Peptides against a protein of PDB entry 4GXB. Designs and how they scored, part 171

Target 1, 277 residues: chain A of PDB entry 4GXB
Amino acid sequence: VPTEEVSLEVLLSNGQKVLVNVLTSDQTEDVLEAVAAKLDLPDDLIGYFSLFLVREKEDGAFSFVRKLQEFELPYVSVTSLRSQEYKIVLRKSYWDSAYDDDVMENRVGLNLLYAQTVSDIERGWILVTKEQHRQLKSLQEKVSKKEFLRLAQTLRHYGYLRFDACVADFPEKDCPVVVSAGNSELSLQLRLPGQQLREGSFRVTRMRCWRVTSSVPLPSGSTSSPGRGRGEVRLELAFEYLMSKDRLQWVTITSPQAIMMSICLQSMVDELMVKKS

## One batch from the design tools (peptide; made by RFdiffusion4, then SolubleMPNN)

Design b2_p25_5_s1 (from b2_p25_5, 15 letters changed)
Fold by OpenDDE base, seed 4:
Structure b2_p25_5_s1 (fold): chain B 277 residues (1-277), chain A 25 residues (1-25)
Amino acid sequence: as target 1 above (277 residues)
Amino acid sequence: SLTLYTVAEFENPELFNEAVEELEK
């Protein structure tokens, strides 16, 4: 693979573009450092952020595909997909909001968290009441970023990553759900016709194991899943959950973002392990 | 019919065992 100097575009959560000059052979950390330097983010805060591969939807929202691995080549990873809809995004990569305190001490860090939070609220990843919305808007008008974040930290699903609508077998088969990962859990939100909003919370601490599977219809067979054509890959995340004492149950989520969900689970586990040590 | 492949599998023994112990109390 020839090494060349290239311009790589990295997006912030709000869609702001950061252009960095890197080598095609630069690994994820090298690119991350280049982005940090471009933003004037201090070195000691780089570790609070990661690069993610996302698919940009028509409305400009991001569908997270996966976190870029350490020895991955971001330029190659994104360009090899040969589609303009795929982007590299910089986002905070920790779950505990307590780490916000470290990041917020720096002007650039504060701005990054603020931009991300505003975007998450606008996209409905963070849920707000009418009154909270009014307060947030007031703080935005005053450009009080720190106060904005402090209020946001109290909001439902702050720090969560929201996935595209998908299907789960909980609480029953073929339930349409919206999955969000955060606060050491997977939240499954469900609204059935004529029913109120329901939420299932699955704490990672009660997951014995999880797996990502890929299934492909056989050439002679047809998919039973609506919207899936012949030969289309179906990804699933399945986790074995401790529902109650001596009661384990498998929960399966069918989603193209199953890999990203798994990455989130592992990331949350890792963070908990660090805090435990 | 479908062909199934396992892409990745993870275990969470330490945190899970703690959760089990808490439920046993």
Scores: peptide ipSAE 0.435, ipTM 0.893, DockQ to the pose 0.796; fails the geometry check
Fold by OpenDDE base, seed 3:
Structure b2_p25_5_s1 (fold): chain B 277 residues (1-277), chain A 25 residues (1-25)
Amino acid sequence: as target 1 above (277 residues)
Amino acid sequence: SLTLYTVAEFENPELFNEAVEELEK
């Protein structure tokens, strides 16, 4: 792609549009810096955020596809898909809520966290009771962003990334689940008709390894995803989990977002490794 | 059965080994 100056749209979690003038040859960090400059986010806070490729659903919700890598050219990455559904989103890229303290000390950082948190609550990524929802709304009406965040930090799945409904072989074969990544774990939530919500928690520390596979079911194959025809590309995330002492078990998640899940796993591992250093 | 086109594998030895040690205590 020839190097040209272009206008690139980057969205915040709440859908706010940030337009930046960049070169088509600008890499992810270059674009991120441009976005930061546009928002007046200080340089020392840039590292707390990343750019993500997402698919915008009809209802405006974002399905995260992947985090843009360092070597990528965001303009090319998004435009090459030739679909208006795909967007670039700015989102915080750390998992430990303790880092919120660093970010929220800055007005712009605070606003970004606030917008993201509001969006996550509205989209059901963060789980709230009726009473908690009332409290949050009250704080939102007062525009008390710090207090809002402090309350939000106590909520279930705060800081998690929620994926689209998918299928897993946990707790049994072909279970419809909702996967969320956060707090150094994958949370698999299952609600079957007439049953209570069940959750499986898989800590990344107990994952020996994981893999992403891209495959096509054989036409004669007996096992096919109900939502996909035979021959359809299927992405899977499989991880080998230490269920108990000396007992490893593979857990497999079938999802178009398997790549993003893997990225989350690696990111959580990396953050934990930094803490241990 | 499936036809695999791509496989990406990742290992987590450091944190995993610590987890194993904790379970052995």
Scores: peptide ipSAE 0.435, ipTM 0.893, DockQ to the pose 0.735
Fold by OpenDDE base, seed 5:
Structure b2_p25_5_s1 (fold): chain B 277 residues (1-277), chain A 25 residues (1-25)
Amino acid sequence: as target 1 above (277 residues)
Amino acid sequence: SLTLYTVAEFENPELFNEAVEELEK
């Protein structure tokens, strides 16, 4: 791709558009710095955020595809898909809410966290009771961003990334689940007909290993599952989990977002390792 | 039947070993 100056659109979690002038040859960090400069985010806070490739759904929600890697050219990565549904999104890239303290000290950082948190609540990524929702709305009306975040930090699944509904083989074969990643775990929520919501928590510390696999049905294969036609690529995330003492079990999640899930796992492991060092 | 290939594999030995030790107590 020839090197030229282009206008690139980067979205915040709430859909706010940030236009930056970059080179087609600019790598992920270059684009991130340009976005930071546009927002007046200080250099020492840039590392708390990353750029993600997402697919914008009809309702405006973002389905996270993957984190843009350092060697990538964001302009090329998004435009090569030749679909307007794909976007680049800026989001915080750490898991431990303790790091919020560093980001919140800056006005721009505070605004970014606030906007992201509001969006996550509105999209149901953060689980909120009716009473908590009332309290949050009151704080929004007062434009008390710090207090809003402090309350939000106590909420269930704060800081989690929620994935699209998918299928897992846990607790049994072909279970419809909603997976969320955060707080060093994968949360699998299952609601079967006539049953209460069940949640399985899989801590990354108990994962011995995990893998992402890709498969293509053969022409003589079985009937296609809903939403996946014959011959379509099937992605799976499988992890070997320590269920109890001396009891390992493989859990497999079938999802187009298997790659993103794996990225989250590695990111959570990396963060834990940094904290231990 | 399916054509299957592995995209990526990861191991977590350090944290996993600690978890094993905790369960053995």
Scores: peptide ipSAE 0.435, ipTM 0.894, DockQ to the pose 0.786
Fold by OpenDDE base, seed 1:
Structure b2_p25_5_s1 (fold): chain B 277 residues (1-277), chain A 25 residues (1-25)
Amino acid sequence: as target 1 above (277 residues)
Amino acid sequence: SLTLYTVAEFENPELFNEAVEELEK
């Protein structure tokens, strides 16, 4: 792609549009810096955020595809898909809520976290009771952003990334689940026929390894998964988990977001390693 | 039938070993 100046749209979690003028040859960090400058986010806080490639669903919700890597050219990455459904989103990229303290000290950082948190609650990524919802609404009306975040930090799945409904082979084969990543775990929410809602927690510290696999239907194969077109690639995330002492078990999640899930796992591991050092 | 390919693999030895040790207590 020839190097030229272009206008690139980057969305916040709440769908707010940030337009930046960049070069087609600008890498991810260059674009991120441009977005930060546009928002007046200080340089020392840029590292707390990342750019993500997402697919915007019909209802406006974001299905996270992957984090943009450093070597990528965001303009090319998004435009090459030739679909307006794909967007670039700015979101915080750390997991430990303790880092919120650093970001919240700045007005712009505070606003970004607030907007993201409000959006996550509205989209059901953060789970709230009726009473908690009332309290949050009251704080929103008062425009008490810091207090809002402090309360939100105590809520279930605060800071989690929620994925689209998918399928896992745990606790049984072809189990419909909703996966969320956060707090150094994968949370699998499931409802089996005749059973109450269950949540399984898989801590990354108990994952010996994980892998992403792809499967392609063979021309002679008659098996087509419901909801997937013929010839579509199926992605799976499999991890080997320490269920108990001396008992390892493979768990497999079938999801188009398997790559993003893997990125989350690695990111959580990396953050834990940094804190440990 | 399907053809399976591995896209990426990751290991977590350090944190995993610590978890193993905790379960052995």
Scores: peptide ipSAE 0.436, ipTM 0.895, DockQ to the pose 0.804; fails the geometry check

Design b2_p25_5_s2 (from b2_p25_5, 14 letters changed)
Fold by OpenDDE base, seed 1:
Order: C-alpha cells, then structure tokens, then sequence
Structure b2_p25_5_s2 (fold): chain B 277 residues (1-277), chain A 25 residues (1-25)
C-alpha cells in the first residue's frame, strides 16, 4: 500500500469516535500516539491503553477479535477486512485495578476509565446489585467520576472482558457458557436447563498450558451441527488445568473469540510476571 | 473427519510450578 495520509476512526468503549490523521504506513504505536494526542492524554499514560480490533454487533456491542500487535498497520488491518462491522477500539490494557490510580491522576485518563466503566456496567460486563446500581447512578448524576470508579472497583467482574456466549466441555459436554477474563482468571458462567446459574473460576496460575486450534469440518455427510455452514472455521481454546493435587484436566472452549481469549491469558500471565519481578 | 490445525500453544511453567508446590505443602 502506498504511503498516504488517511483519516482513521478509533472508538472509545462507549462508542465515542476519535478521528485521527495518520499515514497508511503508521504502525500500532504510531496510531496510538495519534489518538493520545487527539485526546490530550499524556505520553506517560499511553502505555496503559491498547488498540483492539472488534466486530460491532447489531445492538452496538463490541465483540473483541484481537489486540492489535506492534508491527501491524491499523489502517490496513481494519480496511483489509472489507466490512464496516470491524472497528478499532481504545481500551485500558492492564488487569490490576491498582494501575487505575496512576491513570486517574490525570483528567483525561480519569475520563477514559470512567467512560469505559460506565459502558461495561451498561453492557452487563460488570455485575451489579440493585442497590449498587442505585449508588452508581447517584454518583453518575453528581458527575463524581473518582467516587464512581472507587465504588466500581469493588464490584464483581470489574476490569473483566466479557466474551460472546459460547460452548465449553466443562462441566459437561456442549455446555453453553459465558466466558469472562480478568483478575488472573477465566470465569465460566453457565446455566443448564432447570438449574441455577453456576460459575467456574479458572486461575491462570493453575493452567499448565493452553492452545488455540482451528478446525474445518470435512464435507462428510453426517451431523452438520445446524448452526455452522459447511466449511466454516471452528476455533477452540483448550487449557490444561490443575483441578487438584496431581490431577490435570483439559478444558475446551469453542468460540470464535478463542484467539482473543488466549491473548487475555498471556496478558494476565505477563502482568503477573512483571509484578513478581 | 475434522482437519485440526494448532494455531498457537503457550506454556506457563513458572507460575504453574509455584502453584503445584503450594498444593504439595
């Protein structure tokens, strides 16, 4: 692609549009810096955020596809998909809420975290009780962003990334689950027919390994699972988990977001390693 | 028949070994 100046749209978590003028040859970091400059985000806070490729759903919700890598050209990455459903989103890229303290010291950083948190609550990524929701609404009406965030930090699944409904083989085969990544874990929420909501927590520290696999069903005449057309790529995330002392078990999640899940796992591991160091 | 391709594989030896040691205690 010839080097040309182009306008690129980057979305915040709440759907706010940030338009930046970049070169087609600008890499992910260059684009991120351009977005930061447009928002007046200080240079020392840029590292707390990343650009993500997402698919916008009909309801305006974002399905995270992957984190853009450093060597990528965001303009090319998004335009090459030839679909208007794909967007670039700016989001915080750390897991430990302690890092919020650094970001919140700056007005722009505070606003970004606030907007993201409001959006995550509205989308049901952060779980709230009726009373908590009332308190949050009151703080939002008062425009008390810091207090809002402090309360939000105490909520269930604060800082988690929620994935689209998918299927796992745990606790039983073909279980419908909602996966969320955060706090150094994968949370699998499932509701079986006639049963209460159950949650399985899988800490990344107890994962020996994980893998992403891609499979293509061969046109053999038998059981076309009704929902996926012939030739659709099936992605799976499988991880080997320490269930108890000397007991390892493979857990497999079938999801088109398997790649994003694996990125989250690695990111959580990396953050833990940095803290250990 | 299903054609399976491994896209990526990651290991977590350091953190995992620490957890194993905790359970053995």
Amino acid sequence: as target 1 above (277 residues)
Amino acid sequence: SLELLVVSEQYNPELFDEEVEKLEK
Scores: peptide ipSAE 0.498, ipTM 0.905, DockQ to the pose 0.781; fails the geometry check
Fold by OpenDDE base, seed 2:
Structure b2_p25_5_s2 (fold): chain B 277 residues (1-277), chain A 25 residues (1-25)
Amino acid sequence: as target 1 above (277 residues)
Amino acid sequence: SLELLVVSEQYNPELFDEEVEKLEK
């Protein structure tokens, strides 16, 4: 793509549009800096955020595809998909809520976290009780952003990324699950017929390894996976988990977001490693 | 039949080993 000045739209978690003038050749960091500048986010807080490629669903929800990598050209990455459904989203890119304290010290950072958190609650990514919801609404009405965030930080799945409904082989084969990544874990929520909602927590620290695989139907093999047409690539995230002492088990998640899940895992591991250093 | 391709693979040795050690105590 020739180097040209373009207007690039970057969305906040709540769908607010940030328009930045960038070059088509600008890399992820360049675009991120442009977004930060547009928002008046200080340079020292830029590192707490990342750009993500997402697919906007019909209901306006975002399906995270992947984090944009440093070498990528965001304009090219999004436009090459030739679909208006794909967007670039700015979101916080750390997991430990302790880092919120750093971000919240700045007005813009606070606003970003607030907007993201509100959105996450509205989308059901953060789980709230009725009473908690009432409290949050009250704080939102008062525009008490700090207090709102403090309360939100205590909520279940605060800071998690929620993925689209998918399938796992845990606890049994072909289980419909909702996967969320956060707090150094993958949370698998499932509701089996006639059963209560169950949650499996898989701490990244107990994952020996994980892999993303792609399965491509062979021309001769009409293995019609239910619900997928001929030629559809199946992505899977598999991780080897320490269930107990001397007991490793592979868990496989079949999801188009397998790549994003793996990115989350690596990101969580990286953050933990940084904290240990 | 499906052809399986490994897109990526990551290991977590340091954190994992620590967890193993904890379970062995």
Scores: peptide ipSAE 0.499, ipTM 0.905, DockQ to the pose 0.795
Fold by OpenDDE base, seed 4:
Structure b2_p25_5_s2 (fold): chain B 277 residues (1-277), chain A 25 residues (1-25)
Amino acid sequence: as target 1 above (277 residues)
Amino acid sequence: SLELLVVSEQYNPELFDEEVEKLEK
């Protein structure tokens, strides 16, 4: 793609549009800096955020596809998909809520966290009781952003990314689950017919390894039409988990978001490693 | 039949070993 000046739309978690003028050749960090400048986010806070490729659903919800890597060209990455459903989203890129303290010290950072948190609650990514919801609404009405965030930080799945409904082989084969990543874990929520919601928590520290696999149907010799339908690729995330002392078990999640899940796992591990140093 | 391709593999030895040690205590 020739280097040209273009207008790129970057969305906040709440769907707010940030338009930035960038070069088609600008890398992820360049675009991130442009977005930060547009928002008046200080340079020292840029590292707390990342750009993500998402697919916008019909209901306006975002399905996270992947984090944009440093070498990528965001304009090219999003436009090459040739679908308007794909968007670039700015979101916080850390897991430990302790880092919120740094971000919240700045007005713009505070606003970003607030907007993200409100959106996450509205989308059901953060789980709230009726009483908590009432309290949050009250704080939102008062526009008490700091207090709102402090309360939100105590909520179940605060800071988690929720994925689209998918399938896992745990606790049983072909279980429909909702996976969420956060707080150094994968949470697998399962609701079987007539049963209560069950949650399996898989801490990344107890994952020996994980892998992403892609399965493609072997061309059966039948002249079926050349349309290798994108729909036939099956992505899976598998991780080997320490269930108990001397007991390792593989858990496999089948999801088109397996790559994003893996990115989350690595990101959580990386953050933990930084904290240990 | 499906052809399986490994897209990525990640290991977590440091954090994992620490957790193993905790469980052995």
Scores: peptide ipSAE 0.500, ipTM 0.906, DockQ to the pose 0.807; fails the geometry check
Fold by OpenDDE base, seed 3:
Structure b2_p25_5_s2 (fold): chain B 277 residues (1-277), chain A 25 residues (1-25)
Amino acid sequence: as target 1 above (277 residues)
Amino acid sequence: SLELLVVSEQYNPELFDEEVEKLEK
């Protein structure tokens, strides 16, 4: 693609649009720097954020597709999909809430974290009780962003990325689950009819390995699960988990977001490794 | 037969080995 100046739209978690002028040849970091400059985010805070490719649903919710890699050209990556549903989103890219302290010292950083957190709560990614919700709303009305974040940091699944409903073979085969990644784990939430919410927690430290696989289901004469067209690519994330001493078990998640899940796993591992050094 | 393509594979040896060691104590 010839190098040309273009306008690129980058969204914040709350849907706020940031327009940046970039070159078609600008890599992910170049675009990220342009976005940071547009927002007046200091250079030393750029590393706490990343650009993500997402699919915007009809209700405005974002389905995360993947993190944009360093070598990618964000303009090309998003436009090549030839669909308006795909967007580039700026989001924090760390997992440990301790890093919030660094980011929230800056006004722009604080605003970004606040906007993201509000959005995550509104979307149900962060789990809140009725009382907590009331407290959060009160703080939001007062525009007390720091206090809002401090309260939010104590909430269940704060800092998690929630995926679209999918299927896992845990605890049983073909179990409908909601997967969330955060706090160095994958959380698999199961709600069976008439049962309480069950959660399985899989710490990344106990994952020996994981892999993403792509398969094409053969048209078996058996009942096509409603909604998957014949011949659709099936993505799966499988990880080998240490259930107990000397007991490894494979857990498989079937999801179109399997790639994003694997990226999250690697990112969590990387962060843990940095902390150990 | 389902054609299975491995898109990616990652190993976590350092963190995993530490966890194994913890369980062996």
Scores: peptide ipSAE 0.503, ipTM 0.907, DockQ to the pose 0.753; fails the geometry check

Design b2_p25_5_s3 (from b2_p25_5, 15 letters changed)
Fold by OpenDDE base, seed 5:
Structure b2_p25_5_s3 (fold): chain B 277 residues (1-277), chain A 25 residues (1-25)
Amino acid sequence: as target 1 above (277 residues)
Amino acid sequence: SLTLYTVAEYYNPELFNEEVEELEK
């Protein structure tokens, strides 16, 4: 792609559009800096955020595809997909809520966290009770952003990334599940017929390893994939988990977002390693 | 049958080993 100046649209979690003038040859960090400058986010807070490639669903929700890597060219990465459904989104890129303290000391950082949190609650990524919802709404009406965030930080799945409904082989084969990543874990929520809602927590510290695989079924008369066409690529995330002492078990999640899930796992591990050092 | 290939593999030896040690106590 020839180097030229272009207008690039970057979305916040709430769908707010940020237009930046960049070069087609600008790398991820260059674009991130341009977005930060447009928002008046100070340089020392840029590292708390990342750019993500997402697919915008019909209802306006975002399905996260992957984090843009440092060497990538965001303009090329998004336009090469040849679909207006794909967007670039700015989101915080740390897991420990303790880092919120650093970000929310700045007005712009506070606004970004607030907008993201409001969006996550509205989309059901953060789980709230009726009473908590009332309290949050009251704080939102008062535009008390700091208090709003402090309350939100105590909520279930605060800081988690929620994925689209998918399938896992745990606790049994072909279980429909909703996966969320956060707090150094993968949370799998499922409701089996005649059963209550169940949640399985898989801490990354108990994962010996994980892998992403891609498969293509061979055309045959016996080949059937409900809700999927023949020959469609299937992505899976598999991790080997320490269930108990001396008991390892593979868990496999079938999802188009398997790559994003693996990125989250590695990111959580990296953050833990940094904290440990 | 399926055509299968691995996209990426990750290992977590340090954190995992710590968990193993804790469970063995």
Scores: peptide ipSAE 0.439, ipTM 0.890, DockQ to the pose 0.760; fails the geometry check
Fold by OpenDDE base, seed 2:
Structure b2_p25_5_s3 (fold): chain B 277 residues (1-277), chain A 25 residues (1-25)
Amino acid sequence: as target 1 above (277 residues)
Amino acid sequence: SLTLYTVAEYYNPELFNEEVEELEK
């Protein structure tokens, strides 16, 4: 791709558009710096955010595809898909809510976290009771962003990334689940007809390894994922989990977002390793 | 059966080993 100056649109979690002028040859960090400059985000806070490739659904929700890597050219990465559904989104890229303290000390950082949190609540990524929702709305009406975030930090699945409904082989084969990543875990939520909501929590510290596979079911094969046609490419995330002492079990999630799930796992592991150093 | 195209595998040895040691106590 020839090097030229272009206008690139980057979205915040709430759909706010940030237009930046960049070179087609600018790498992910270059674009991130341009976005930060446009937002007046200090340089020392840039590292708390990342650019993500997402698919915007018809309802306006974002389906996260992957984090843009350092070597990528964001303009090329998004435009090469030749679909208006694909967007670049700025989002915080850490998991421990303790890092919120660093970010919210700055006005711009505070605004970014606030906007993201409001969006996550509205989209149901953060789970709230009726009473908690009332309290949050009250704080929102008062435009008390810091207090809003402090309350939000106590909520279930705060800081989690929620994925589209998919299928897992846990607790049973071909179970419809909603996967969320956060707090150094994968949360698998399952509600079968006539049953209560069940949640499986899989801590990354108990994962010996994980893998992403790309495969195509054979037409004559019995192995099929609900909602997928035969012959379609299937992405799966499988992790080997320490269920108990001396008991390892593989758990497999079939999802188009398997890559993103893997990225989240690695990111959570990396963060834990940093905290230990 | 499946036709496999790509496999990427990741390991978590340090954190995992620590967890194993804790369970053995």
Scores: peptide ipSAE 0.437, ipTM 0.888, DockQ to the pose 0.740
Fold by OpenDDE base, seed 1:
Structure b2_p25_5_s3 (fold): chain B 277 residues (1-277), chain A 25 residues (1-25)
Amino acid sequence: as target 1 above (277 residues)
Amino acid sequence: SLTLYTVAEYYNPELFNEEVEELEK
């Protein structure tokens, strides 16, 4: 791709569009800096955010595909897919809510966290009771962003990334689940027929290892995944989990977002390691 | 039948070992 100046659209979590002029040869960090400059975000806060490749669904929701890597050229990465449903999104890239304190000190940082949090609540990524929802709406009407965030930080699944509905083999085969990543865990929510909603928590510290696999159905074979056409790639995330003392068990999640889930796991591990050092 | 390929594998030895040790107490 020849080096040219182009206009690139980057979305915030709430769908707000940020247009930046960049070079086709600009790497992820270059684009991120351009977005920061456009937003007047200070340089010392850039590291708290990342660019993500997402697929915009018909309802406007974002299905996270992966985090853009440092060596990538965001313009090329998104345009090469030749589909308008793919977007680049700016989102905070840390897990510990303690880092919010650093970001909230700046007006622009505060606004970014606020917009993201509002969006996450509206999309059901952050779980709220009826009373909590009322309190949040009141604070939103008053435009009290700091107080809004302080309340939000106490909510269930604050800071989590929610994935599209998928399938797991836990607690039993072919269980429909909703997976969320955050607070150094994978949360699996499921509702079995005739049962109440259940949540399984899998802490990353109890994962000995994990892997992403890709399966392709053979021409003479059946479809690799129900509902998928022949020839479609099936992605799975499998992790070996310490269920109890001296008891390891493999858990497998079948999801097109298996790669993104793996990225989240590694990111959470990395953050824990940094905090430990 | 299907063909399975491993895309990536990751290990978490440091944090995992610490967790194991805590469970052994």
Scores: peptide ipSAE 0.437, ipTM 0.889, DockQ to the pose 0.799; fails the geometry check
Fold by OpenDDE base, seed 4:
Structure b2_p25_5_s3 (fold): chain B 277 residues (1-277), chain A 25 residues (1-25)
Amino acid sequence: as target 1 above (277 residues)
Amino acid sequence: SLTLYTVAEYYNPELFNEEVEELEK
């Protein structure tokens, strides 16, 4: 791709558009810096955010595809997909809410976290009770962003990334689940027929390993699989989990977002390692 | 039928081993 100056659109979690002038050859960090500059985000806070490739759904919700890597060229990465549904999104890229304290000290950082949190609540990524919702709305009306975030930090799945509904083999085969990643875990929520909502929590520290696999149809064979048409590639995330003492079990999630899930796992592990050091 | 290919595999030995040790206590 020839080096040219282009206008690149980067979205915030709430859909706000940030237009930056960059070179087609600018790498992820260059674009991130440009976005930060456009937002007046201080340089020392840039590291708390990342650029993500997402697919925008009809309702405006974002299906996260992957984090843009350092070597990538965001303009090329998004435009090469030849679909307007793909967007680049700026989002915080840490998991421990303690880091919010650093970001919140800056007005721009505070606004970014606030916008993200509001969006996550509105999209149902953060789970709230009726009473909590009332309290949040009150704070939102007062535009008390710090207090809003403080309350939000106590909410279930605060800081989690919610994935599209998919299928897992836990607790039983072919279970429809909603997976969320956050707080050093994968949360699998499911409602089986006639049963109450159940949640399985899988801490990354209890994952011995994980893998992403791709299943491709054989030319001669029938590829009838649940939820997938013939000829469609199926991605899976499988992790070996320590269910209890001396009991390892493989859990497999079938999802087009398996790659993103894996990225989240690695990111959570990395953060834990940093905190440990 | 489908053919499975491993795209990526990751290991978490340090954190996992620590967790195992804690569970064994």
Scores: peptide ipSAE 0.419, ipTM 0.885, DockQ to the pose 0.805; fails the geometry check

